# Designs tried in a protein design run: peptides against a protein of PDB entry 3JWR. Part 79

Target 1, 323 residues: chain A of PDB entry 3JWR
Amino acid sequence: TRELQSLAAAVVPSAQTLKITDFSFSDFELSDLETALCTIRMFTDLNLVQNFQMKHEVLCRWILSVKKNYRKNVAYHNWRHAFNTAQCMFAALKAGKIQNKLTDLEILALLIAALSHDLDHRGVNNSYIQRSEHPLAQLYCHSIMEHHHFDQCLMILNSPGNQILSGLSIEEYKTTLKIIKQAILATDLALYIKRRGEFFELIRKNQFNLEDPHQKELFLAMLMTACDLSAITKPWPIQQRIAELVATEFFDQGDRERKELNIEPTDLMNREKKNKIPSMQVGFIDAICLQLYEALTHVSEDCFPLLDGCRKNRQKWQALAEQ
Target 2, 298 residues: chain A of PDB entry 3JWR as posed
Amino acid sequence: TRELQSLAAAVVPSAQTLKITDFSFSDFELSDLETALCTIRMFTDLNLVQNFQMKHEVLCRWILSVKKNYRKNVAYHNWRHAFNTAQCMFAALKAGKIQNKLTDLEILALLIAALSHDLDHRGVNNSYIQRSEHPLAQLYCHSIMEHHHFDQCLMILNSPGNQILSGLSIEEYKTTLKIIKQAILATDLALYIKRRGEFFELIRKNQFNLEDPHQKELFLAMLMTACDLSAITKPWPIQQRIAELVATEFWEQGDQVGFIDFVCTQLYEALTHVSEDCFPLLDGCRKNRQKWQALAEQ

## One batch from the design tools (peptide)

Design b1_p23_2_s3 (made by RFdiffusion4, then SolubleMPNN; from b1_p23_2, 15 letters changed)
Fold by OpenDDE base, seed 2:
Structure b1_p23_2_s3 (fold): chain B 323 residues (1-323), chain A 23 residues (1-23)
Amino acid sequence: as target 1 above (323 residues)
Amino acid sequence: SPEQAAIEALLERAREEEERAAL
């Protein structure tokens, strides 16, 4: 395609020029082509292209295929969300120095997972999929959409001309796919809530050890969630804009719940309760976000900007909730 | 799902705690 030719022929700017090592990064001013260039830079600067012998054209095609398999009519869970998740992962690995704690296969898997974790998202949560009796709800009992996202990820990775993992051994390939699956499934916040207590306890007791395979898996899950939720850490103007996109998608679901399911939506998805957004954001930060970024900062102090951003945004949302 | 209900319940508790702290 013309898009592939343009991307493959383009000079890829440095990570410094693209600012993709910054925790304060915003994609608002970037074209789709520039987001793809940023993604190439992430793979290159993490040494993934070199270490796994990726062909440049294959990587370009894969990136464009991933982007194409996000829906444009979904307000938040689209390519830009996946791209921002991957950018936060890149920043956490580089600026947050987490790269030094992980294997190349783990880094490869995390970056692929971050870009792929919401593939073909429909703008509705697992509860809606279950209650609407969607065919996907018959295939999976839990984490319905996350299983679907992984299936889409696997489909793309196996598609002709998109096989970025062709340079891996059979064992490396199996390991990578296992980690990708675990990482994508970990983005189900229900699983995060279920598992986070073990992680926080290990940190609190100073018993956290990345050499333990179970603790490594747990850490990768927590890191994926931290990147997935990273919008809450962004500078206030960026946070507000993203919160509007989230609210739009949730209200669209709530409208569908009323119309299609004949149910009253929860406050989070109720358009009539828009004035509750600030207080709900404070509750979300306190219940879900703060402890995660605190624990992540204990693993790597260079991740502090994520925690600091989250704290600052809590204060901003609290001030709005008091008005 | 029961898991999403747990998330909603946790978020609600957090909001209630914040409201009590603000009083």
Scores: peptide ipSAE 0.016, ipTM 0.548, DockQ to the pose 0.044
Fold by OpenDDE base, seed 3:
Structure b1_p23_2_s3 (fold): chain B 323 residues (1-323), chain A 23 residues (1-23)
Amino acid sequence: as target 1 above (323 residues)
Amino acid sequence: SPEQAAIEALLERAREEEERAAL
């Protein structure tokens, strides 16, 4: 395609020029092409292209395929969300110095997972899928959408001309897919809630050890969540804008719940309760985000900007909640 | 889902705790 030709022929700017190592990164001013260029840079600077012998054209095609398989009519869970998740992963790996703690296969898997974790997202949560008796709800009992996202990821990875993993051995391929699956499934916030206690306890007791395979898996899951939720850490103007996108999508779901399911939406998804957004954001930060970024910062102090951003946004949301 | 209900309940509790702290 013309898009592929343009992307493949383009000079990829440095990570410094693209600012993709910054935790404060915003994609809002970027074109779709620029987001794809950023993504190429992430793969390159993580040595994934070299180490796994990726063909440039194949990588470009894969990126465009991933982007294409996000819906444009979804307010938040679209390509830009996936891209921002991947950018946060990249920043955590580079600026946060987590790269040195992980294997190349883990890094490869995480980056693919971050970009792929919400593929074909429909702008509705698992509860809606279940309650609507969607065909996907018949296939999976838990983490319905995350299983679907992984299935989409696998489909793309196996598609002709998109096989960025073709340079891997069979064992490396299997390992990578396993980690990708685990990472995508870990983005189910319900699973995060179930598992985070173990992670926090290990950190609290100073018993956290990445050399332990179970703890490694746990860490990768927590890191995925930290990147997935990273909008909450962004500078306030960015955070506020992203929160509006999230609210838009949630309200769209709530509207559908009323119309299609004849159910009164929860406050989070109720358009009539917009005034509760600030307090809900504070609650979300306290219940979900703060401890995660604290724990992540304990694993790597260079991840502190995520925690600091989260704290600052809590203050901003609290101030709005008091108005 | 039970999981989403748990998330919602957690978020609600967090809001309630914050509201109590702000008072």
Scores: peptide ipSAE 0.017, ipTM 0.554, DockQ to the pose 0.045; fails the geometry check
Fold by OpenDDE base, seed 5:
Formats: sequence, structure tokens, C-alpha cells
Structure b1_p23_2_s3 (fold): chain B 323 residues (1-323), chain A 23 residues (1-23)
Amino acid sequence: as target 1 above (323 residues)
Amino acid sequence: SPEQAAIEALLERAREEEERAAL
């Protein structure tokens, strides 16, 4: 395609020029082409292109395929969300110095997973999919959408001309797919709630050890969640704009719940409860976000900007909730 | 799902606690 030709021929700017190492990064000013260029830079600077012998054209095609398989009519869970998740992963690996704690296969898997973790998202949560008796709910009992996202990821990775993993051995390929699956499934917030206690306890007791395979898997899951939720850490103007996108998508779900399921939506999904957004954001930060970024900062102090951003945004939301 | 319901309940409780603290 003309898009592929343009991307493949383009000069890829440095990570410094693109600011993709910054935790404060925003994609709002970037074109789709520039987001793809940023993605190429992430793969290159993580040495994934060199170490796994990726062909440039194949990588370009894969990126465009991933981008194409996000829906444009979904307010939040679109390509830009996946791109921002991957950028946060890149920043955590580089600026947060997590790269030195992981293998190249783990890094490869995490970056692919971050870009792929919401593929074909429909703008509705697992609860809606289950309650609507959608065909996907017949295939999977739990983490319905995350299983679907992984299936889409696998489909793209196996598509002709998109096989960025073709340079891997069969064992490396199997390992990578396993980690990708685990990482995508870990973005189910229900699984995060279930597992986070073990992670926090290990950190609290100073017993956390990345050489333990189980603890490594747990850490990768927590890191994925930290990147997936990283909008809450962004500078306040960026946070507000993203919160509006999230609210738009949630309200669209709530409207569908009323119309299609004949149920009253929860306050989070209820357009009539828009005035509760600030207090809901404070509750979300306290219940879900703060402890995660605290724990991540204990693993690597260079991740502190995520925690600091989360704390600052809590204060801003609290001030709005008091008005 | 029961898990999502639990998350929603947790978030609601957290909001209620914050609302009480803000009053």
C-alpha cells in the first residue's frame, strides 16, 4: 500500500526527538505516520530489530496491521491507547531502567503485548459482553475481551508479510507467545485485583526476587497494568483529556446498557452522573493505581515520575470533587 | 462477571469513603 511505502521509506527520528523516553509523553499532536515511526524507534532502541533479525518492511507492515485492527469509532480503546501503553512500556524500560531486569524475549513480548492488548476493542467491558450474551462470551468464561485481543494478536503475527517473529527459534517463539498471552490477559483489571496482593506483600516484606519465575511472571503482569493505566500519571491537561475519552466510551456503554439490555448503568457508565467523575477518579486512584505505582517505584526508583504524576492527579481530582 | 462486580463494588466503596472524607 501507499501507506506502507511511505512508512518504510521514512527516516525514523531519534527517541530523543520523538520524546518517547519521557513519562510525560503525549501523542495528541502526532499523526498516524508519526505514531508508527515512534513504534519503529521503540523496537530499534530496545535492540529487538537487531537481536531477532526483523525485516524493516515486515515490521512496518505489522505495525500498520496492528493499527488497522483497532476501531476508529471507539473513543478510548483505540490505536492511540495501545500506542500510549507501548510508549509507557518503552519509557519504563529505558528511563525507568526496567530493561536491565528483563530478558530480550520478555521485552519483545511486552512491547508486542502493549501494542496488541486491546485489538478489536468494541468500546464495552467484559461485563457488557457477558450480559449481552455475545458470541465471545460463549467462547470464554473470564477475561473475554483479553482472550479476543490475544487471538487478534496471534492472527496478525501469523499473517503473510507480518511475521515479525520469523527470526526466532521455535522455542523462543513459544516462549514469546506465552509471555504475550500472559501479558494481554493481565490487562484484565479483575486479574490485577486478584493478583496484586501477592506482589505488594513481596515488596513490603522485601522478598521480591525477579530470579524466581513465578515472581517474574507476576512482575510482568503488574508492569503491563501500570502501563495500561498510565494515563492517570500524565500531566494534568493530558490526564483530563484522556479522562474525557474514557468517560465518553463508558457513557456510550451505559447508553447501550439502557437501550439494548434495559438496565440502569452503574455510576461509572451513567451519563447523568457526569458530576461524579472527579470523586470516581479519586476512588479509582486510591483503590487501583497508587499502590501499583508505589510498588513499581520500589522495584525501580527511576519509575517515580509515574507515582508522582498519579499523586498530583489525585490532588487535582480531589479539588474538583470538593467543588 | 463476579470479579468485575467486585471491582465495581470496590470502586464504589472507595468513592463513598472519599465523599465522606470530603464532607
Scores: peptide ipSAE 0.017, ipTM 0.543, DockQ to the pose 0.044
Fold by OpenDDE base, seed 4:
Structure b1_p23_2_s3 (fold): chain B 323 residues (1-323), chain A 23 residues (1-23)
Amino acid sequence: as target 1 above (323 residues)
Amino acid sequence: SPEQAAIEALLERAREEEERAAL
């Protein structure tokens, strides 16, 4: 395609120029082409292109295929969300120095998973999919959308001309796919809530050990969630704008819940409760986000900007909630 | 789902705790 030719021929700017190592990164000013260039840089600077012998054209095609399989009519859970998740992963690996704690296969899997974790997202949560009796709800009982996202990821990875994993051995390929699946499934917030207690306890007791395979898996899951939720850590102007996108998508779901399911939406998805957004954001930060970024910072102190950003945004939301 | 309900309940509890703390 013309888009592929343009991307494949383009000079890829440095990570410094693209600012993709910054935890404060914003994609708002970037074109779709520039987001693809950033993605190439992430793969290159993590040594994934070299170590796994990726062909440049194949990588370009894969990136464009992933981007194409996100919906444009979804306010938040679109390509830009996936891209920002991957960028946060890149920043955590580089600036947060987590790269040194992981294998090349784990890094490869996490980056692919971050980019792929919401493929074909429809702007509705698992509860809506289940209650609407959508065909996907017949395939999966739990983490319905996350299973679908992984299926889409696998489909793309196996598509002709998109096989970025073709340089891997059979064993490396199997390992990578396992980690990708686990990482995508870990983005189900319900699974995060279920598992986070074990992680926090290990941290609190100073018993956390990445050499333990189970604890490694747990850490990768927590890291995925930390990147997926990383909008809450962004500088306040960016955070506000992203919160508006999230609210838009949630209100769209709430409107559909009223119309299609004849139910009253929760406050989170109720357009009439827009005035509760600040207090809901504080509650979300306290209930879900703070402990995660605290624990992540404990594993790697260089991840502190994520925690600091989250704390600053809590203060800003609290100030708005008091008005 | 029960899991989604648990998330929502947790978030609601957090909001209620915040409201009580603000009083």
Scores: peptide ipSAE 0.017, ipTM 0.541, DockQ to the pose 0.045

Design b1_p23_2_s4 (made by RFdiffusion4, then SolubleMPNN; from b1_p23_2, 14 letters changed)
Fold by OpenDDE base, seed 3:
Structure b1_p23_2_s4 (fold): chain B 323 residues (1-323), chain A 23 residues (1-23)
Amino acid sequence: as target 1 above (323 residues)
Amino acid sequence: SPEQELIQRLLEEAEEEERRAAL
């Protein structure tokens, strides 16, 4: 395709030029081509291209295939969300110095998972899928969409000309797929809530050890969530704009819940309760985000900008809630 | 909010699971 030719022939700017090591990064000014260039830079600077002998054209095709399999008519859970999740992962690995704590296979898996974690997202949550009796709800009892996202990820990875993992041994390939699956499934907030207590307790007791395979898996899950939710850490103007996209998607779901399911949407998805957004954001930060970024900062102090951003945005949302 | 309600439900479920595990 013309897009592939343009991407494959383009000079990839440095991570410094692209600012992809910054926790304050914004994609708003980037073209789709520039987001793809950023993604190539992430793979390159994490040594994944070299270590796993990725062909440049195959990587370019894979990136474009992943991007193509996000829906354009979804307000938030689109390619830009996946790209921002991956950028936060890259920043956490580089600027946050988490790269030194992980294997190359874990890093490879996390980056693929971050880019792929919401593939073919429909702009509705698992509860809607379940209540609508969607065919996917017949295949999976829990984490319905996350299983679908993984299936889409696997489909792309196995598609002709997209096999970025072809340089791996059979054992490396199996390990990588296992980690990708676990990482994508970990983006289900239900699983995060279920597992976070164990992580926080290990941190609190100073018993956290990444050499323990179970604790490693737990950490990778927490890191995925931290990157997935990283919009809450962004500078206030960026945070507000992303919150509007999230609200738009949630209101679209709420409208569908009324129309298709004949149910009254919850406040978060109720367009009529837009005035509750600031207080809901404060509640979300307190209930979900703060402890996660505190714990992550404890694992690596260089991740502090995520925590600081979250705290600052809490204050901003609180000020709006008091108005 | 449904996220808050979802979060709250998830929190309640997690607390209930934690209570069951302590049991």
Scores: peptide ipSAE 0.028, ipTM 0.684, DockQ to the pose 0.176; fails the geometry check
Fold by OpenDDE base, seed 1:
Structure b1_p23_2_s4 (fold): chain B 323 residues (1-323), chain A 23 residues (1-23)
Amino acid sequence: as target 1 above (323 residues)
Amino acid sequence: SPEQELIQRLLEEAEEEERRAAL
């Protein structure tokens, strides 16, 4: 395609020029082409292209295929969300120095998972999919959308001309797919709530050990969630704008819940309760985000900008909730 | 509190998913 030709022929700017190592990164000013260039740079600077012998054209095609399989009519869970999740992963690996704690296969899997974790997202949550009796709800009992996202990821990875993993051995391939699946499934916040207690307790007791395979898996899950939720850590103007996109998508779901399911939406998805957004954001930060970024900062102190950003945004939302 | 409500919702969702997976 013309898009592939343009991407494959383009000079890829440095990570410094693209500012993709910054936790404060914003994609708002970037074109779709520039987001693809940033993605190439992430693979290159993580040594994934070299270590796994990726062909440049295949990587370009894969990136464009991933981007194409996000819906344009979804306000938040689109390519830009996946791209920002991957950028946060890149920043956590580089600036947060987590790269030194992981294998190349784990890094490869996490980056693919971050880009792929919401593939074909429909702008509705698992509860809606279940209540609407969607065919996907018959296929999967738990983490319905996350299983679908992984299936889409696997489909793309196996598509002709998109096989970025063709340089891996059979064992490396199996390991990588296992980690990708676990990482995508970990973005289900229900699973996060279920598992986070074990992680926090290991940190609290100073018993956390990345050499333990189970603890490694647990850490990768927590890291995925930390990147997926990273909008809450951004500078206030960025955070506020992203919160508006999230609210738009949630309100669209709430409108559909009223119309299609004849139910009253929750406050989070109720357009009429827009004035509760600040207090709900404070509650979300306290319930879900703060402990995660505290624990992540305990694993790597260089991840502190995520925690600091989250704390600053909590203060901003609290101030709005008091008006 | 909004915090408690969110935690409770997510826990209930996780429990329901576990029940379905066990059937």
Scores: peptide ipSAE 0.046, ipTM 0.748, DockQ to the pose 0.600
Fold by OpenDDE base, seed 5:
Structure b1_p23_2_s4 (fold): chain B 323 residues (1-323), chain A 23 residues (1-23)
Amino acid sequence: as target 1 above (323 residues)
Amino acid sequence: SPEQELIQRLLEEAEEEERRAAL
């Protein structure tokens, strides 16, 4: 309650002061309170508070509830990752000028989804959940954790005093939840790999049209992935630090795979193969990241800083891989 | 999250699905 009172009474600085429109943004120096203030500013500057008649206290409570439902003992997939995903979404919408291409409901859904997309993440991937025969693996056949993240998101949205969507009509509410679900599920990298070819082909053929409902859905999925992976685009000192957090979490999974499942971890999850990180990062950038940020930049040229950051970090990782 | 082996498996699976769809 003290945290809520402090947040609700605080003056929310401008987006310019908070630098939340910058693609180069870092949260490392921010307190938890400051991250919550940034989040309020994102909702306000996207006109979501006004357009959907959100009560300030309800929004504050919802933000704190979302933050509370991330685990502190997870190195990377924690509140700070969700916050950085949402910040990249905000920057893409504002600085990247994607806001003008989307409806208010789509923007609302994307911001909620970005903040919620990894709720109750356990620091292990879907493969581990499946192999460990976790109860969640019995509930869902694919995208196990992403379904769980959405369930957590829905639970929070329906919790007393957290109903930030109470100002929506029934139809707007249904539409928003549909988009949130699709956006969270889209953060399964398996689904990204499956769907990206269609998106890239539409871009290549100059047939991409956001007025088409299917192409709109596809774009929202690609945008979610672009924001989820946006750590790879950050200035090198930030990227390097985040890569250490990712590696820490992966090595923790690998250690658990040895201990709990009696299996040899993959190179990515193997602490003994940390010297392979630079080459693996180059491979990840080439296989997953570059084409996505190229395509996003084609949709909106103002997203170029994401592509440029990704290219620069590839060079840095390549230089380390050659040592 | 950069799950590279998952990515590689997913890439291989996606390539196989594309090959199957092209048949």
Scores: peptide ipSAE 0.029, ipTM 0.695, DockQ to the pose 0.161; fails the geometry check
Fold by OpenDDE base, seed 2:
Structure b1_p23_2_s4 (fold): chain B 323 residues (1-323), chain A 23 residues (1-23)
Amino acid sequence: as target 1 above (323 residues)
Amino acid sequence: SPEQELIQRLLEEAEEEERRAAL
């Protein structure tokens, strides 16, 4: 395609020029082509292209295929969300110095998972999929959408001309796919809530050890969630804009719940309760975000900007809730 | 984020599951 030719021939700017190592990064000013260039830079600067012998054209095609398999009519869970999740992962690995704690296969898997974790998202949650008796709800009992996202990821990775993992051994390939699956499934917040207690207890007791395979898996899951939720850590103008996108998508679901299912939506998805957004944001930060970024900062102190950003945004939302 | 009420529901569901598992 003309898009592939343009991307493959383009000079890829440095990570410094693109500012993709910054936790304060914003994609608002970037074109779709520039987001693809940023993604190439992430793979290159993590040494993934060199270590796994990726062909440049194959990587370009894969990135464009991933981008194409996000829906344009979804307000938040689109390519830009996946791109921002991957950028936060890149920043956590580089600026947060988590790269030094992980294997190359784990880094490869996390970056692929971050870009792929919401593929073909429909702008509705698992509860809606279950209640609407969607065909996907018959295939999977739990984490319905996350299983679908992984299936889409696997389909793209196996598509002709998109096989970025062709340079891996059979054992490396199996390991990578296992980690990708676990990482995508970990973005189900229900699983995060179920597992986070074990992680926080290990941190609190100073018993956390990344050499333990179970604790490594747990950490990768927590890191995925931290990147997926990273909008809450952004500078206030960026946070506000993203919160509007999330609210738009949730209100669209609430409107569909009324129309299609004849149910009253929850406050979160109720357009008429927009005035509760600030207080709900404070509740979300306190219940979900703060402890996660505190624990992540304990593992790597260079991740502190995520925690600091979250605290600052809590104060801003609290001030709005008091008005 | 609106994920917060989902999270709150998920938290409530998880707390309810924990309460059920503790019973």
Scores: peptide ipSAE 0.039, ipTM 0.731, DockQ to the pose 0.193; fails the geometry check

